# Designs tried in a protein design run: peptides against a protein of PDB entry 9IZ0. Part 134

Target 1, 345 residues: chain A of PDB entry 9IZ0
Amino acid sequence: ITCLGSNGHTYKQLVKGGNDDLRQDAVMEQVFEQVNGFLRSYRKTSQRNLSMRTYKVIPLALKTGVIEWVQDTIPLGEYLDSAHKVYHPKEWSLSTCRKLIAEKQMEDLETRLKVYDLVCRHYRPVFRHFFLESYADPVQWFTTQTNYARSTAVASVLGHVLGLGDRHGQNILIDKTSGEVIHIDLGIAFEQGKKLPVPECVPFRLTRDVVDGMGITGVEGVFRRCMEFTLETLRREEDSLLSVLEVLRYDPLFSWLISPLRRMKKQKMQLENFNQPESGNITTDASRDPKIQRNNVSGESEAERAILKVRQKLSSTLSVEASVGELIRIAQDPSYLALMFCGWS

## One batch from the design tools (peptide; made by RFdiffusion4, then SolubleMPNN)

Design b2_p16_4_s3 (from b2_p16_4, 12 letters changed)
Fold by OpenDDE base, seed 1:
Structure b2_p16_4_s3 (fold): chain B 345 residues (1-345), chain A 16 residues (1-16)
Amino acid sequence: as target 1 above (345 residues)
Amino acid sequence: DELKKLLEYLEKRLAS
């Protein structure tokens, strides 16, 4: 829809309806706005203009709302698929790579690592070209690549701390003007991504293409330092951040658990991306409600466990540098990336 | 090494 603002400007808006919990998105955006307050108050983060890019979400009902249309953006996965066809036209298609990973999903780690390495050799990183194509001026090129590395660092720390899931290339937008990342579809938080049919094993998305966009320094430049400053800020503001999350504990409308409908939708989308047309009449006898033992883990007990995990991730037991070093190592580890739905790009 | 120093210098200058 297009809305006329009180200022006389027209705003394009996306109406989402159906099974998307826009309330989860709206709550996570409010958490990001508060974290952006902490990042602005701390000298090391403020000097670098470190922020999580936010967008307006207006929930109208439990499953319906209006989302701000972020102008001049592209999904990372859409850019990478298009750019890979241009720069590496003799390499494998994204569909071929997905198929090979899918065919080995139930195999052992050694077999999955061999297939992941094979896919990586036939699908090379291209995300460096986004900055080279979009910015002819060297100052603009450098500025936008720096903004990308900074915004990715903030989003990586926040994504880890809040346990954001479903961080695939369609849920990460790139701002074509600033080079900043915008995370969308925030309805999988507090490590609920580990409950997906393909469990999320990485703390944040740091695939080869995500690193390729950081330029010649990769993770060892702006990105690592901005992760360190962001984590240092969040550790300093731990009590403030936990107080924000405690307010959400009492929101009767915030779900600390993945919606069964959203889990089924993700399962179906995963299966549709994995299905060869096996002609098998899977009679979807929808009648066997798996008795998921509703362990009556009260929504309160799930909130308490989520807040405890956030506190544990903010622990000062390790230095900021050691903690960031370990997060970067895990996020790039082939043993985790080979287990992901799309860990190669 | 020089490119890393240049990037660090430019990062400091964009942060100033």
Scores: peptide ipSAE 0.024, ipTM 0.585, DockQ to the pose 0.014
Fold by OpenDDE base, seed 3:
Structure b2_p16_4_s3 (fold): chain B 345 residues (1-345), chain A 16 residues (1-16)
Amino acid sequence: as target 1 above (345 residues)
Amino acid sequence: DELKKLLEYLEKRLAS
């Protein structure tokens, strides 16, 4: 839809209806705004303008809402598919890579690693070209690449702490003006991604293309340092962050469990991205929403377990540097990336 | 082009 604002500006908005409870997305955006308050208050993060980019979500009814259309953005996965065809026209298609990974999804880790390494050799990173081709001015190029590394670092720490999982390339937008990342479709939080048919195994997305966008230093320098400062801020504000999450424990609108519909939709997206687009109008008759009595008891236990996991991730048992070092190691480990739906790009 | 390469080099030196 297109709305005329009270300021006379026209805003494009996405209306989602039917299957997605946007209340979860709205709540996660509220958590990010609180975290952005902490990042603005702490000198080390404030001096670097560290923030999680947010977007407006207005839930209207059960499974219906309006999402801000983020202007001047592109999905990371859309850019990477187009750029790969331009810069590496002799390499494999994304569909070929997906098919080979899918064919081996039930095999042992050794077989999956061999196929992952094969795919990686025939599908090279290209995301550096986004900055090189989009910004002629060297100052703008360096600024936008720096903003990308900074925003990716904030999103990576928050993604780990809040258990957002991998975040596939269609759920990550790139702002073409700032170079910042915007995470959308926040329907999977608090490690509920581990309950998917293809479980999320990494703390955040740090694939070869995500790293290639950071320039010549990769994960070293701006990205690592910004992760460290973000984690240091979240550890300092642990009680404040946990207090925000405790409010969500008692929110009857928040779901600590992945909805069966969201699970099926993610499963279907994981399967359809492997199968060619069969044009089948499967009108899934959405009519049988069983009144799944939210067993409140199971929701409270999952909320308590989720908050406990957040507290454990904010633990000062390891230094900030050691914790960030381990997160970066795990997020780049081929043994985890080979288990993912799209760990090669 | 040369200024981009210089900035990348400086970024690498500032990261070390």
Scores: peptide ipSAE 0.031, ipTM 0.637, DockQ to the pose 0.014
Fold by OpenDDE base, seed 2:
Structure b2_p16_4_s3 (fold): chain B 345 residues (1-345), chain A 16 residues (1-16)
Amino acid sequence: as target 1 above (345 residues)
Amino acid sequence: DELKKLLEYLEKRLAS
């Protein structure tokens, strides 16, 4: 839909109909707006304009809503698939890589690591080319790459702290104007990604292509320092962040648990993405919701567990530098990436 | 090589 704003500007809006509970996305966007308040209040993060990019979500009904169309964006996964074909036309296709990983999904870690390494040798990083292609001016190129590294750092810390799941390349948009990342489909949070058929074992997405986009310093430049400043801000504002999350405990519309239907949908999408040829048309078939009686008693105990995990992730037991160092290490560890659906790109 | 060193320098400076 295209809406005319009161300012005379036309805004594209995405109307989502179907089984996507946009209330989860709307609540997570509200949490990100509060965190952006903390990032603006703290000198070290404010001076760097650190923020989680947000988009407006207006839930209209249980299964329908209006989402702000983020203009001038591309899904990371869409860019990477195209760029790999251009820059490495003799390497393996994404479908070949996915097939080889899928064929070994039930094998031991050693076998999965060997296949992951094999895939990595035949599917090399290309995401640096996004910035080189898009920006002919060296200052714009460098500024945009810096914005990418900063935005990715904020998203990585927040993604870890809030336990944001399902961070595949189609759920991460790149702003072509700023280089910032926009995370979409926020309905898997508070480590519910560990309950997926392919459990999420990394704190955030830090694959080889995500790192290649940071430029020559990779994780050791702007990215690491911006993660440190973001985590320092969140530790300082721990009580404020926990208070925001406690409000969600009393939201009857918020689900601390992944719904069985959403789990099945994500399972089906994962399995289909292993078996389907290159047509990225995820037909969201609107299957009927069975009235699953939400046992309210399980929701409160899961909210408490989620809040406790957030508190534990904000613990000052380790320095900010040590905590960020360990998060970066785990997020890049082949032993975790080899277990993921698309850990090679 | 020089462009690489300049970029590393600029990145280190923006990380500071």
Scores: peptide ipSAE 0.023, ipTM 0.592, DockQ to the pose 0.014
Fold by OpenDDE base, seed 5:
Structure b2_p16_4_s3 (fold): chain B 345 residues (1-345), chain A 16 residues (1-16)
Amino acid sequence: as target 1 above (345 residues)
Amino acid sequence: DELKKLLEYLEKRLAS
């Protein structure tokens, strides 16, 4: 919808209803604003303008609300599909690659690795071209690519620590003005992505195209160092971050678990994306939600487990450099990526 | 080639 503000400005807004708990998105955005406060307070992060890009979420009712339309953005997946057809017209289509991975989804790791490697050889990265096409000025090109690597580093650390799932190419927007990433649809958090039909087994999205967008240094430049500074800041502010999450433990409307409906919707979308080209009109059919008895006792135990996992991820047992090094390794490891959903690569 | 080396140097320096 388009709304005229009291200030005379016109605002595009997305009205979302039915299946997605916009309260989870609103809560995660509040956590990101607190983390952005921590990132502004420390010299190492503030000098680099490190932040998680946020968007406004106004929950109106259970599963209904208004989301800010992030202007001048493109979904990562939309850009990559279009760019791959332009730059690699002789390579396999995304649909062919997805099909080959999905046909082997029930096979052993060795078979899945062979198919993943085969797909990787016939579907090469293109995301570096986003910056080269969009910015003719070398300073603007370099600045936007740097902003991309910085914002991706912050989002990767926060995504790991908070256990943010469902990080497919349509849930990651690229700001065409700044090069920064904007993560949307935050309703799979606290490692609930591991409860999807195809479990998410990587800490964050670090696919070949995500790395190609970082430029010639890939992960070994701005990205790694900005992950280190972000994780150092979160470890210092552990008690503050945990206190924010503890307030959510007492929110009777916050769900620490993926809703069965959202899980079923993601199951259907994963099955439908197997058979149809992405027609972007998700008509939300208002199927009657069965009254799931919210056992309050189960919610508190899941909140406590989620907070404990956040604390474990912030542990100082390993150096910041060693922890970031291991996260980057796992996020790029073919043995994990080959186990992901066919729409992940 | 020189542009790539300059870019790698700048990226390393902005990472530091």
Scores: peptide ipSAE 0.021, ipTM 0.611, DockQ to the pose 0.014

Design b2_p16_4_s4 (from b2_p16_4, 12 letters changed)
Fold by OpenDDE base, seed 3:
Structure b2_p16_4_s4 (fold): chain B 345 residues (1-345), chain A 16 residues (1-16)
Amino acid sequence: as target 1 above (345 residues)
Amino acid sequence: KELEELLKYLEKRLKS
């Protein structure tokens, strides 16, 4: 839909209808706005303009809403697929890589690591070229690459702390103007992604292409330092953040559980991404709306567990540097990346 | 019908 704003500007808006509960996305955006308040109040984060990029979500009904069309963006996965064809035309296609990983999905970790390594050798990182191609001015190039590393660091800490799942290349937009990342489709939070058929096993997406976009210093530059400052800010504001999440515990509209419909949709998307598009009209007759007895008791127990996990992730038992170091290590560990749907890029 | 109510709601919120 295209809306004319009161300011005379025309805004493209994506109206989602059907089975997508946009209230989860809207709530997560409100949590990010609150976190952005904390990042602005703290000197180490405010001096670097650290923020989670947000987008406007207006939930209108249980399954319908309006999403802001983020202008001047590209999905990370769309850029990477195009750039790999340009820079590495002799390497394997994304479809070939996906097929090989899928064929070995049920194999042992050793076999999956061998296939992951093989795929990595035939599909090399290219995301550094986004900055080199898009910004002819060296100052703009350096600024946008720095903004990318900063925004990725904030999103990585928040992704870990809030247990944001489903952070694949189609759910990460790159702002072509600023170089910042924008995370979209936030309907899997509080580690509910671990309940998917292909469980999420990394704290955030830190694949080879995500790192290649950080430039020559990779994770050991702006990224690590910005993760540290972000985590330090969140630890200081732990009580404030937990108070926001406690309000959500009592929100009857917020689902602490992945809905069966969303689980099935993500399962189908995971399977379709592994399988070639066989044009099989599986008319799954979605006519059985299971009256999901919202066992309020199960929702409250999962909310309490989610808040407890957030508190545990904000624990000061380890230094900020040690905690960030371990998160970066785990997010780059081939033993986890080999288990992902697309851990190589 | 639902789309018209949606448009009216959006117009009302964009005017507020």
Scores: peptide ipSAE 0.000, ipTM 0.285, DockQ to the pose 0.020
Fold by OpenDDE base, seed 1:
Structure b2_p16_4_s4 (fold): chain B 345 residues (1-345), chain A 16 residues (1-16)
Amino acid sequence: as target 1 above (345 residues)
Amino acid sequence: KELEELLKYLEKRLKS
C-alpha cells in the first residue's frame, strides 16, 4: 500500500499478515533504538556513526501489521545468487549446494565438513563485487564499504548479545545508497534459533561472502575494531540495556519463545527448499505431535533465562578484544558453518 | 589499514 504522510511524502508500506508476529519485530526495533542511543552517547561509537539500522513496524494485531518499505535495498541472498551466476557461471547453483548440504544433514561432523569444503570450492565469494560495481567514485566505494563493515559489526555484536536467529540472506538487506545492512524478520531472538530444525550454531552471520564484502582487510580492519567499540559500549550500558529487556518481561504480547506454529513454518520452508516436488503422496499424518514436554516453563522463567544470557554475554571477565576475537573465530569456524542451513555464502 | 585499502583500490583502478 502507499500512504500519504502528514508531511506530504508518499510512503510505500508492506502489509504483512499470517504467522509472523510483527509485535516481536516492533519490540526488537525499540531495543535497537535504545542501543542506538547508547552508541550515540559513547565517543568511540558516535565518532564512527555506529548504529543498528532500523525500520518502522506498526503492529495492528498479533499477526498483522504494516512495515516500512526500505527503499533502495536488496536482500543479501538475492544479490549473491545473481552475482554468483555472473562472476562464476561454471560453478554450482545455490540449489545444488543446498541439496548436497541437506543430503548430509544427518551425517557426522567429519562428513558434513567434507561436503561443506566441497561446496565452498564450487561456490566462491562474490560480495566484493557489490561495492566495485555500484560505486564508480573511489570515495563513494571506500565510504560504502566502510559503512558496510561498520553496520555489519554493530549488527553482529547486537545479534550475538540479543541472540538473534534466522539470519539468512533474505533477512539481511543491503542499502544500495549507504552500503549499510538492515536486519529484518526479528521474531527469532534470545537464542530461539537453537530450537529450529537446523539449529543455529554461530553467534552471527560471518560467512565467506559477508567477509568478502569487507574488502582487502576482511575482518581484521574496520569490522573487528567496530565490533570492539560496540561491545565496549554495550558493556558500559549493561544496566540500561537489561532495564529495557526487563520491561519486555512484563509485556504479555512479547513471546520469549518461538511459537510452535512459527517453528513448523520454518521447518516446512526448510523442507520445501530441499524437496524438489517428487509427486509422492506423503500423507502428512500430522497426528504424531511428538510429546514436546510442555515443560510449562513460564514466560517469566524464559525471560529470566534470556536476561541472564544477555548479562553473561556482556560479562567483563574477558577483555573486549579477547571476546570479539573469540566471537569472530566461532562465527567463521567450519565446524559450525558446516552445520548451518547456508554456511558457505 | 583503511588508507592502505583506499590506495590499493586507487592503484587497481588507475591500472584498469
Scores: peptide ipSAE 0.014, ipTM 0.521, DockQ to the pose 0.013
Fold by OpenDDE base, seed 4:
Structure b2_p16_4_s4 (fold): chain B 345 residues (1-345), chain A 16 residues (1-16)
Amino acid sequence: as target 1 above (345 residues)
Amino acid sequence: KELEELLKYLEKRLKS
């Protein structure tokens, strides 16, 4: 839909209906706005305009809401699939890479590492081309690449601290105007990504293409420094951040757990991304809902565990530099990336 | 520093 604002500006809005609970997205966007307040309050972060890019979410009903349409964006995964066909037309397709990783999903780590390496050799990074194609002016090129590295750093720290899951290339938008990243579909938080059919093992998405977009310095430039400043700010504001999360503990409408329906939907999407549309009627008889023993882990005990885990991630036991260094190392580690649904791009 | 990194990158790219 298109709405005319009270300021006379026209805003595109996406009406999202169906099975998606937009309340989690709205709550996470509110947490991001609070964090953006902290980032604006500290000199080291404010001088760099560090922020998590937000979008407006208005939940209207249990499964219906209005989302701000972020204009001039592209999903990272859409750009990468398109660009890879242009720059590396003789390399493997994304579907071929996905298939090979899936076929080895149940194999040992050594076998999965071999397949990951094989995929990496036949699917090279291309994301640097986004900035080179989109910005003919050198100043715009540099500014947008810098904004990308900065926004990715903020999103990486915040995504780790809040345990944001499902950070695949379709849930990360690139703003074509600013170069900033916009994270969408925020309904997998507080490490619930580890409960997906393919568990998330990395603290945030720092794949080869995510790094290729940072330019010649990769992670050692603007990205690392901005991660350090962001983590320093979040550690200083620990009590404020935890107080915001404690409000959510008492919200009866907030779910600290991934819904069974969302888990099944993500499982289906993971499987459909592996099945070419061979027209075979696999009547998945949806009738055998396995009685997942609802261990009546009270929603309160999961909230408490989530908040405790946030506190642990903000611990000052390691320096900011050491903590960021370890996060960057883990996020790029082939032993974790080989276990991911799409760790190569 | 960031501008010097840019200049070095552009110089490398103009040579490739």
Scores: peptide ipSAE 0.017, ipTM 0.531, DockQ to the pose 0.013
Fold by OpenDDE base, seed 2:
Structure b2_p16_4_s4 (fold): chain B 345 residues (1-345), chain A 16 residues (1-16)
Amino acid sequence: as target 1 above (345 residues)
Amino acid sequence: KELEELLKYLEKRLKS
């Protein structure tokens, strides 16, 4: 939909209909705006213009709403698929890599690590080319790459603290004007990604291509320092952040749990992305409802558990530097990335 | 509605 604003500007808007409750996305965007307030108030983060890029979400009804269309963006996964074909035309296709990982999904960790290493050798990082191609001016190149590293650092800390899930390359947009990342589809939060058929084992996405976009220093320098400043700000504002999350405890419309329908939809999309058939009609009869043990855990008990987990992630038991160092280590660990749906890119 | 009012209330309290 295209809307004319009261300011005379024309805004494109995406209408989502069908199966996704946009209330969760709207709530997460509101949490990000509060965090952006903390980042603006703290000198170390304000001086660097650190923020989570947000977009407007207006829920209209169950499974229907309006989302702000983020102009001049591309999904990270769409860019990477195109760039790999250009820069590495002799390497394996994304479909070949996915197939090899899927064929070994039930094998032991040692076998999965060997397949992950093999895939990594035949699918090399290319995301540095986004900045080199898009920005001919060295100052613009450096500025946009710096903005990318900064925005990725903020998103990584927030993604860890809030337990954001489903951080695949189609749910991360790159702004072509600023180089900043924009996270979309926020419907998996508070570690509910661990309840997916392919559990999320990393605190945030820090794959080889995500690192390649940071330039010659990789995770060292701008990215690490901006994670540290962001985590320092969130630790300082812990009580304020927890007070914002406590409001959600009393929202009867907020789901602290991944819905069975959303889980099934994500499962089908994962299976369909693994099983893009060469031609074969596999009608998988979806009839076996696994006995969901309805542990009648009240929505309130899950909210309390989620808030407690956020508090634990903001703990000052370790230094900011030690905490960030461990998060970066885990996010890049092959033992976790080899278990992911697309941990190599 | 109540959540938006509570978030606006918290936002006012945090800016205060």
Scores: peptide ipSAE 0.007, ipTM 0.274, DockQ to the pose 0.017

